Peptides against a protein of PDB entry 4Z63. Designs and how they scored, part 8

Target 1, 334 residues: chain A of PDB entry 4Z63
Amino acid sequence: LCLGMNDLTGNIPEDLFHLKRLNLLGIQENRLSGSLSREIRNLSSLVRLDVSWNLFSGEIPDVFDELPQLKFFLGQTNGFIGGIPKSLANSPSLNLLNLRNNSLSGRLMLNCTAMIALNSLDLGTNRFNGRLPENLPDCKRLKNVNLARNTFHGQVPESFKNFESLSYFSLSNSSLANISSALGILQHCKNLTTLVLTLNFHGEALPDDSSLHFEKLKVLVVANCRLTGSMPRWLSSSNELQLLDLSWNRLTGAIPSWIGDFKALFYLDLSNNSFTGEIPKSLTKLESLTSRNISVNEPSPDFPFFMKRNESARALQYNQIFGFPPTIELGHNN

## One batch from the design tools (peptide; made by RFdiffusion4, then SolubleMPNN)

Design b1_p27_4_s1
Fold by OpenDDE base, seed 3:
Structure b1_p27_4_s1 (fold): chain B 334 residues (1-334), chain A 27 residues (1-27)
Amino acid sequence: as target 1 above (334 residues)
Amino acid sequence: SALDEALAAVAALLSDLPPLGPGLTTL
């Protein structure tokens, strides 16, 4: 049953929960309000539940043990409060969990040993606090992780060295500290292609450790950190780099010529830093900037990117990295 | 695709979010 993208108001009719053969419930993009009914437990054949973009409030019901076929739970943009229900945090069937833009709070706890099918996790823009869960690498299929806009104080856990499944990772605006430790850990994530760390590490030095290596890194976004230092030499080894944003830092020195060696680099933002010297002539030779057909053949992360060109501008949303126009931003480097 | 639908839903969400700081980020 797909009832998404309507102006439906009120609660879900109770009779809907008698549909024991229902495989898909999509009621997204409505004005449904109140608590999400515990009677969802009666939908024992449910594979996909989409309640996103509603006015739901209260706690998410702890009924996911009664939903053994549930693969997709989409609850983004609601007013959900409390934590992740225990049955949801232990779901062996769940492939995708999206609870972004809610009011979920407390410590983030997932039983990754039980969540054997979890591939995508979006918990961005919530009120989770404490530390990042050290056991996330135990989610052996977890590729996409958005934890942005939470209050995860401290450092990236050492256990994330073993996060082999991790491909897309956002921790933007999560009160993280120690960028040197974070990069030193995350370099061990051999499948990491997208790393977003914007609005963390406030005033720290961007490490220029030549031992750092991100083999498969395509997207690096570390904007608005007030980072000091220079363009990091270790980044020159990331030959697949497609998007680099280091804007709104305090980076100094010259823009190195090796930036022009990134054959796939179609988006570069180094704006609002303190870079000096000449613009490398190699940047004018970036083939990707001259080609309209940047085939980003890789799946984009399940989380969007936001660009704000000016402090007064609305953030532009980009769901897909390949949707970015070829861009070089070098403005405001004084 | 299910990804495109998820991404499209996320697109619509984020248009209503308060303006982010300058640069790229995720929400």
Scores: peptide ipSAE 0.024, ipTM 0.625, DockQ to the pose 0.324; fails the geometry check
Fold by OpenDDE base, seed 1:
Structure b1_p27_4_s1 (fold): chain B 334 residues (1-334), chain A 27 residues (1-27)
Amino acid sequence: as target 1 above (334 residues)
Amino acid sequence: SALDEALAAVAALLSDLPPLGPGLTTL
């Protein structure tokens, strides 16, 4: 049953929960309000639940143990409060959980040992506090993780060295500290292609450790951190780099010539730093800027990117990495 | 793919909350 993109108001009729054979409930993009009924437990055949973009409030009901076929739960952009229900945090069937842009709070706890099918987790823009959950690497299929805009304090856990499934990771604006430790840990994530760390590490030095290596890194975003230092030499070994944003930092020195050796680099933002010297001639030879055939087969994270050109600017949303226009931004360097 | 549809759905959802500062970010 798909009823998305309407002006539906009020609560879900309780009689809807009598549909024992229902595999898909999509009621997204409405004005549905109140609590999400516990009677969703009656939908024992449910594979996909989409309640996103509504006015739901209260706690998410703890009934996911009665939904043994549930693979997709989309609850983003609601008013949900409390934590992740225990039955949801233990769901063996769940592949994708999206609860972005809610008011969920407390410590983030998932039973990753039970969540054997979880491949995508979006909990961005919530009120989760404390530390990053050390057991996330135990979610052996977890590839896409957005935890941006939460109040996670401290450092990236050492256990994330073992996060072999991790491909797309955003921790933007999550009060993280110690960029050197974070990069030193995350380099061990052999499948990591997308790393977004914007609005963390305030005033720290960007490490220039030549021992750092991100073999499969395609997207690196570390904007607006007030980072000091220079262009990091270790990044030159990330031969698959497609998107680099280091804008709005305090980086100094020359832009190195190796920045133009990235054959796939189609988006570069080094703006609003303190870079000096000449623009590398190699940047004018980037094949990605001249070739119209950017291969559409690029892995994109399950979460979009947002761009603001300045503090007052409108945010631009990019749903896929290849949705970024070919860009070189070197403005406001002196 | 079902993943691409889920990705596209997730992407459509992030549009309404701008990042607090400039640069690329996620929400």
Scores: peptide ipSAE 0.056, ipTM 0.671, DockQ to the pose 0.329; fails the geometry check
Fold by OpenDDE base, seed 5:
Structure b1_p27_4_s1 (fold): chain B 334 residues (1-334), chain A 27 residues (1-27)
Amino acid sequence: as target 1 above (334 residues)
Amino acid sequence: SALDEALAAVAALLSDLPPLGPGLTTL
């Protein structure tokens, strides 16, 4: 049953929960309110539950032990409170959990040993606190993890060295400390392609340790951390790099010439730092920039690469990366 | 494509970023 993208109000009719053969319930993008009924437990054949983009409130019911076929639970953009229900945190069938942009709180606890099918976890923009769950690497199929905009004090757990399934990881704005430890741990994630750490590590030094290596790194975003240091030499070995954002830091020294050797680099933001020297001529030779009819006029030596996006240009949402023009932001380096 | 799925996953992870520049806004 798919009833998404309407103006439906109130609660789900209780009689709907008698549909024991229902495989898909999609009621996303409505104005449904109140608590999510515990009677969802009666939907024993449910494979997909989508209640996202509603006005649901209260705790998520602890009935997921009665949903043995559930693979997809989408509840993003609601008013849910409390924690992850114990039965949900132990679900062996669940592939995807999305509860982004809720009011979930307390310590994040998942039984990753039980969650053998979990491949995507989005819990961004909640009120989780305490430490990052050390057992998250025990989710042996978990590839996508968004935990951004929570309050996970302290450091990245040492156990994340063993997070072999991890491919996409965001911890932006989560009160993390010790960037040197974080990078030293996460370099062991052999499948890590996307790393987002913006708004953490406030005022720390960006490590320039040549022993660091991110073999498959395509996206690195570490903006607005007030990081000190220079462009890190270890990054030059990440030959698959496509997007680099180190904006709004306190990085100094020259922009190194090796930054132009990234054949796939289509987005570079080094703006709002303290970089000095000349702009590397190698940046003008990036194949990714030349292929998209961007007339890179030969930067005059004084050319601030401020493509001030016209203030009238629709702000590109981060969720539309496909629409990102090739971009070089080198602005506000003084 | 596998690339489209990867980029969609990246986009989802980036949606929670604060505005970093005048052209990049968070949802």
Scores: peptide ipSAE 0.043, ipTM 0.691, DockQ to the pose 0.072; fails the geometry check
Fold by OpenDDE base, seed 2:
Structure b1_p27_4_s1 (fold): chain B 334 residues (1-334), chain A 27 residues (1-27)
Amino acid sequence: as target 1 above (334 residues)
Amino acid sequence: SALDEALAAVAALLSDLPPLGPGLTTL
């Protein structure tokens, strides 16, 4: 049953929960309000539940033990409060959980040893607090993780050295500290292609440790951290780099010539730093900027990117990394 | 799935998110 993208108001009619053979319930993009009914438990054949973009409030009902076929739960952009229900945090069937842009709070707790099918987790823009959950690497299929805009504190857990499934990771604006430790840990994530760390590590030094290596890194975003230091030499070994944003930092020194050796680099933002010297001639020869056929084998993050070019600008949304036009931003270097 | 990615992307478009700081981020 698909009733999304309407002006439906009120609550879900209780008679809808009598549809025991229903595999898909999509009621997204409405004005549905109140609590999400516990009677969802009656939809025992449910594979996909989409309640996103509504006015739902209260706690998410703890009924996911009665939904053994549920693979997709989309609840983004609601007013949900509390934590992730225990039955949801233990779901062995769930492949995708999206609860972005809610009011979920407390410690983020998932039973990753039970969540054997979890591939994508979007919990961005919530009120989760405390530390990053140390057991996330136990979610052995978890590839896509957005935890941006939560109130996490401290450092990236040492356990994330074992996060072999991790491909896309956003921790933007999550009050993280110790960039040297974070990069030193995350370099062990051998499948990591996309790393977004914007609005963390306030005023720290960007490490220039030549022992750091990100073999499969395609997207690195560490904007607006007020980072000190220079262009990191370790980044020169990330030969698959497609997008680099280090804008709005306090980076100094020259832009190194090796930045132009990235054959796949189609987006470079080094703006609003303190870089000096000449623009490397190699940047003017980037094949990706001259080739009309950017066959970007994109990492397909399940999460959009947002670009804000300046403090007064509106955020531009990009659903896919290839949605970025070929760009070199070197403005406002002093 | 490609559909789930597209739906996640559309969902992010309509989010009344507080003003972002400069640079790329995910929300």
Scores: peptide ipSAE 0.034, ipTM 0.639, DockQ to the pose 0.321; fails the geometry check

## One batch from the design tools (peptide; made by RFdiffusion4, then SolubleMPNN)

Design b1_p28_4_s1
Fold by OpenDDE base, seed 4:
Structure b1_p28_4_s1 (fold): chain B 334 residues (1-334), chain A 28 residues (1-28)
Amino acid sequence: as target 1 above (334 residues)
Amino acid sequence: MDAELEKEAREKTREVGEDEPPTNLIFR
């Protein structure tokens, strides 16, 4: 049953929960309000639940133990409060959990040993506090993790050295400290292709440790951290780099010539730093900027990307990094 | 089926009107 993208108001009719054979419930992009009914438990055949972009409030009901086939739960952009229900945090069937842009709070707790099918987790823009869950690497299929815009004070856990499934990771604006430790840990994530660390590590030095290596790194975004230092030499070994944003830092020195050696680099933002010297001539030879054939078929993270077309514009949500126009931003370097 | 559902589970490209840091790329 798909009733999304309407002006439906009120709550879900209770009689809808008598549909025991229902595999898909999509009621997204409405004005549905009140609490999400506990009677969802009666939808024992449910594979996909999409309640996103509504006015739901209260706690998410603890009924997911009665939903053994549930693979997809989308609840982003609601007013949900409380924590992740215990039955949801223990769901063995769940592949994707999206609860971005809610008011969920407390410590983030997931039973990753039970959540054997979880591949995508989006909890961005919530009120989670405390530390990052040390057991996230126990979610053996977890590839996509958005935890941006929460309050995860402290450092990236040492256990994340073992996060082999991790491909897409955003921790943007999560009150993280110690960028040197974070990069030193996350370099061990062999499948890491997208790393977003914007609005963390305020005023720290960007490490220039030649021992750092990100083999599969395609997207690095570490903007607006007030980072000091220079362009990091370790980044030159990330031959698959496609997108680099280090804007709005306090980086100094020259832009190195090796930045033009990245064959796949189509988006570069080094704006609003203190870089000096000449623009590397190698930047004019970037194949990705001259050839329109960027391979569109690369896996993109499930968390949204937002790009402003200009400083005064609203941010446009993009689902794919490859949807970005080829860009070189070197402005506002003094 | 699952891959199509995963694709459909992705948010559509849309304009977002939140107060944002001055950076051009934002992740939420």
Scores: peptide ipSAE 0.148, ipTM 0.663, DockQ to the pose 0.294; fails the geometry check
Fold by OpenDDE base, seed 2:
Order: C-alpha cells, then sequence, then structure tokens
Structure b1_p28_4_s1 (fold): chain B 334 residues (1-334), chain A 28 residues (1-28)
C-alpha cells in the first residue's frame, strides 16, 4: 500500500493495521500526526515501512520483535522522541534504518551482534548524546553510516579499526575531538570511500603522518574545523580521490604538486585557508576536468550532501557526489 | 522483489527535501 505524496492528515486508520499480509506500507510525504501506533505490530508480513516526511511525534513503538520480515524502516523528517526501541535495536531482519531529522535522544545503543542484516544507518540530525557506540563494527554488513549533527563528544572508538564493512561515513558536526586518533583509527577501514568530518576537531592540527593510508578514499570532507597544519602528505597515496574539501580551516604552506596527480579529482575546495605560494601547474592537467568521462554510475553514500553557493543561498541537495559540478576553489587564501 | 525494494528504499533514503537542515554541508 502506497499513499505517499498526498495531503493526508490525522492518524493512520486503525483498520489499516488489520492487513496481516501487507508487505509494503508507504505513507511518506503527508501531514500525518500523533504517535506512530503500536498496532504496527499486527503487520507481521511487513517488509518495508515508510513513514518519512510527516508530523509524527512521541516515541517509536517497541514492537519490532513482532515484525520478523521488516527490512526497511524509513522515518526521516518527523518529530520522534526518545531512543531507538529495544526491539528495533535488536532486529535481525532490518537492512536499512533511516531516522534522520528527528528529536531522538539519549545514548545511541544498537545490538550489532543481533542486527546481522543492517547495511545502512542514517541517524543524522538528532539529539543523541554520550559517546559513539563502540560496538558498531559488530554490525558486520554496515556499509553506510550517517551520525552527523548529533552530540557524541569524545573520540572515534578504537574498535572502529575493525569496521571492515564501513564504506560511507559521516560524523559532520558531532562534537568530536582528536583528529589524529580519528584518522589513525579510520585508516584501518579498508572499504572506506567517503569520510565526512566537517565541523569537528575545532582548532586541532591536521596530522601530517606519512604512515596514514586510506586505500579506497574517494571523498574526504573536513571543512570548517579551524584545523592547523599543511596539506597532509598521507593524502597523496589516496589515488582514487575524487572530492576533497578542506575549506574554512587554518591550513598553511604551499598547495603541493601531487594534488594534480589525482586522475579522478573533479572537486577541490581549499578556500578560506592560509595557503601560500603558486598554484600547482599540475591542477591544469587534471584528467577529470578535461575529460567528460566521469562515471556517474559509481556507488554513492545513502546520505545526502548539501552545497551552498554562498552563505545566504539555500543549500542545494546532492544525492550523488557525482552531481557536483567540476570545481577548483582556492579563494580566500591569505 | 527484495533487490527492487532495496533500491527503492535506498533512493528514498537519498531524497531529502528542502526543509531538512543540511547534514553534510559543503560550503562554497
Amino acid sequence: as target 1 above (334 residues)
Amino acid sequence: MDAELEKEAREKTREVGEDEPPTNLIFR
């Protein structure tokens, strides 16, 4: 049953929960309000639940133990409060959980040992506090993780060295500290292709450790951290780099010539730093800027990116990194 | 069925409306 993209108001009719053979419920993009009914438990055949883009409030009901076939739960852009229900945090069937842009709070706790099918997690823009959950690497299929715009404080857990499934990771604006530790840990994530760390590590030094290596790194965004230091030498070994944003930091020294050796680099923002010297001539030879053959079909993170053309402009949403215009931004360096 | 549902769920996960505060801002 798909009832999305309407002007439906009020609550879900109770009789809808009598549909025991219902595999798909989509009621997204409406004006549905009140609590999400506990009677969802009656939908024992449910594979997908989409309640996103509504006015739902209250706690998410703890009934997911009665939904043994649920693979997809989409609840982004609602007013949900409280934590992740215990039954949801223990779901062995759940592949994708999206609860972005809610008011969920408390410590983030997932039983990753039980969540054997979880591959995508979006909890961005919530009120989670405490530390990052150390057991996230126990979610052995977890590939996409957005935890941005929460208040996790502290450091990236040491256990994330074992996060082999991790490919797309955003921790933007999550009150993280110790960038040296974070990068030292996350370099062990051999499948990591996208790393977003914007608005963290305020005033720290960007590590220039040649022992750091990100084998499959395609996207690195570490903007607006007030980071000190220079262009990190370890980044030169990330031969698959496609997007680099280090804007709005306090980085100094020259832009190194190796920045032009990235054959796939189509987006570079080093603006609003303190870089000096000449612009590397190698930047004028970037194959990705001269050749039209950027593979638009590369895997992208499940979480969106937003680009502002200026501080006063509306943010444009980009569901795919390859949707970004080819860009070299080196402005506002003193 | 499952692959189509996964694709659709991933596509819907990527679609964010203008009313969402930007999670991963790239400032220009």
Scores: peptide ipSAE 0.187, ipTM 0.729, DockQ to the pose 0.795
Fold by OpenDDE base, seed 3:
Structure b1_p28_4_s1 (fold): chain B 334 residues (1-334), chain A 28 residues (1-28)
Amino acid sequence: as target 1 above (334 residues)
Amino acid sequence: MDAELEKEAREKTREVGEDEPPTNLIFR
């Protein structure tokens, strides 16, 4: 049953929960309000639940133990409060959980040893606090992780050295500290292609350790951290780099010539730093900017990116990285 | 070709609603 993208108001009719053979319930992009009924437990054949973009409030009901076939739960952009229900945090069937842009709070706890099918987790823009969950690497299929815009404190856990499934990771604006430790840990994530660390590590030095290596890194975003230092030499070994944003830092020195050696680099933002010297002539030879045939078919993160043209501008949502216009931004350097 | 790529790029891009603050900001 798909009723998304309408002007539906009020609560879900209770009679809808009598549909025991229902595999898909999509009621997204409406004005549905109140609590999400516990009677969703009666939908024992449910594979996909999409309640996103509504006015739901209260706690998410703890009934996911009665939904043994549930693979997809989308609840982003609601008013949900409390924590992740215990039955949801232990779901062996769940592949994707999206609860972005809610008011969920407390410590983030997932039973990753039970969540054997979880491959995508979006909990961005919530009120989770405390430390990052050290057991996330135990979610052996977890590929996409967005934890941005939460109140996590401290450092990236040492256990994330073992996060072999991790491919797309955002921790943007989560009050994290120690960028040197974070990069030193995350370099061990052999499948990591996208890393977003914007609005963390306030005033720290960007490490220039030649021992750091991110073999499969395609997207690196570390903007607005007030980072000191220079363009990191270790980044030159990330030959698959497609997008680099280091804007709004305090980086100094010259832009190195090796930045033009990235054959796939189509988006570069180094603006609002303190870079000096000449613009490398190698940037004029970027094949990705001269050829129209950037492979648009590469895997993208499940979480969206947002671009603002200025601080006062409305953000544009990009569902795919390849939707970004080819860009070189070097403005506002002194 | 260019108009189709622009259309595909537009279909992949939407204005963020007031109710959804940007999660992963790329500052431009």
Scores: peptide ipSAE 0.183, ipTM 0.647, DockQ to the pose 0.243
Fold by OpenDDE base, seed 1:
Structure b1_p28_4_s1 (fold): chain B 334 residues (1-334), chain A 28 residues (1-28)
Amino acid sequence: as target 1 above (334 residues)
Amino acid sequence: MDAELEKEAREKTREVGEDEPPTNLIFR
């Protein structure tokens, strides 16, 4: 049953939950309100539940133990409160959980040992607090993780050295501390291709440790952290780099010539720093900017990126990294 | 079916309305 993209109002009719053979319920992009009924438990054949972009409120019902086939739960952009229900946090069938842009709170706890199928997690823009869950690496298929715009105090857990499945990770604006520890841990994530750490590590030094290595890193975004230091030498070994944003920091020194050696680098933002010296001539020879054939078909994060053209502008959404225009931004340096 | 549903689910997870606060800001 797909009723998405309408102007439906009120509650879900209780009789809808009598559809025991229903595999897909999509009611997204409506004005449905009230609590999500616990009677969703009656939909025992449900594979996909999409309630996103509604006015749902209250706690998410703890009935996911009665939904043994549920692979996809999309609840983004609602008014949900409370925590992740225990049955949802223990779901062995769930592949994708999107609860972005809600009012979920408390400690983030997932039973990753039970969540054997979880590959995508989007909990961005919630009210989760405390520490990052140390057991996330136990989610052995978890590839895409957005935890941005929560309040995770402290450091990246040491256990994330073992996060082998992790490919796309956003912790943007999550009150994290110790960038040196974070990078020192996350370098062990051998499948990590996208790392977003914007609005963390306030005023810390960006480590220039040559022992750091991100072999498969394609996208690095560490903007608006007020980071000190220079362009990090360890980044020169990330030969697959496509997008680099280090804007709105306090980085100093010269822009190194090796920045032009990145064959796939099509987006570079080093603006609003204190870089000095000459613009590297190698930047004028970036193959990605001279060749028309950027492969648009590369895997991208499940979470969107947003670009502000200016401080007062509305952020433009980009659902794909390759949606960014080829850019070299070096403005507002000294 | 499952792969198509997964693709569609992933595509929808990327759809953010104008009223959703941006999570992963790239500043210019």
Scores: peptide ipSAE 0.176, ipTM 0.753, DockQ to the pose 0.855

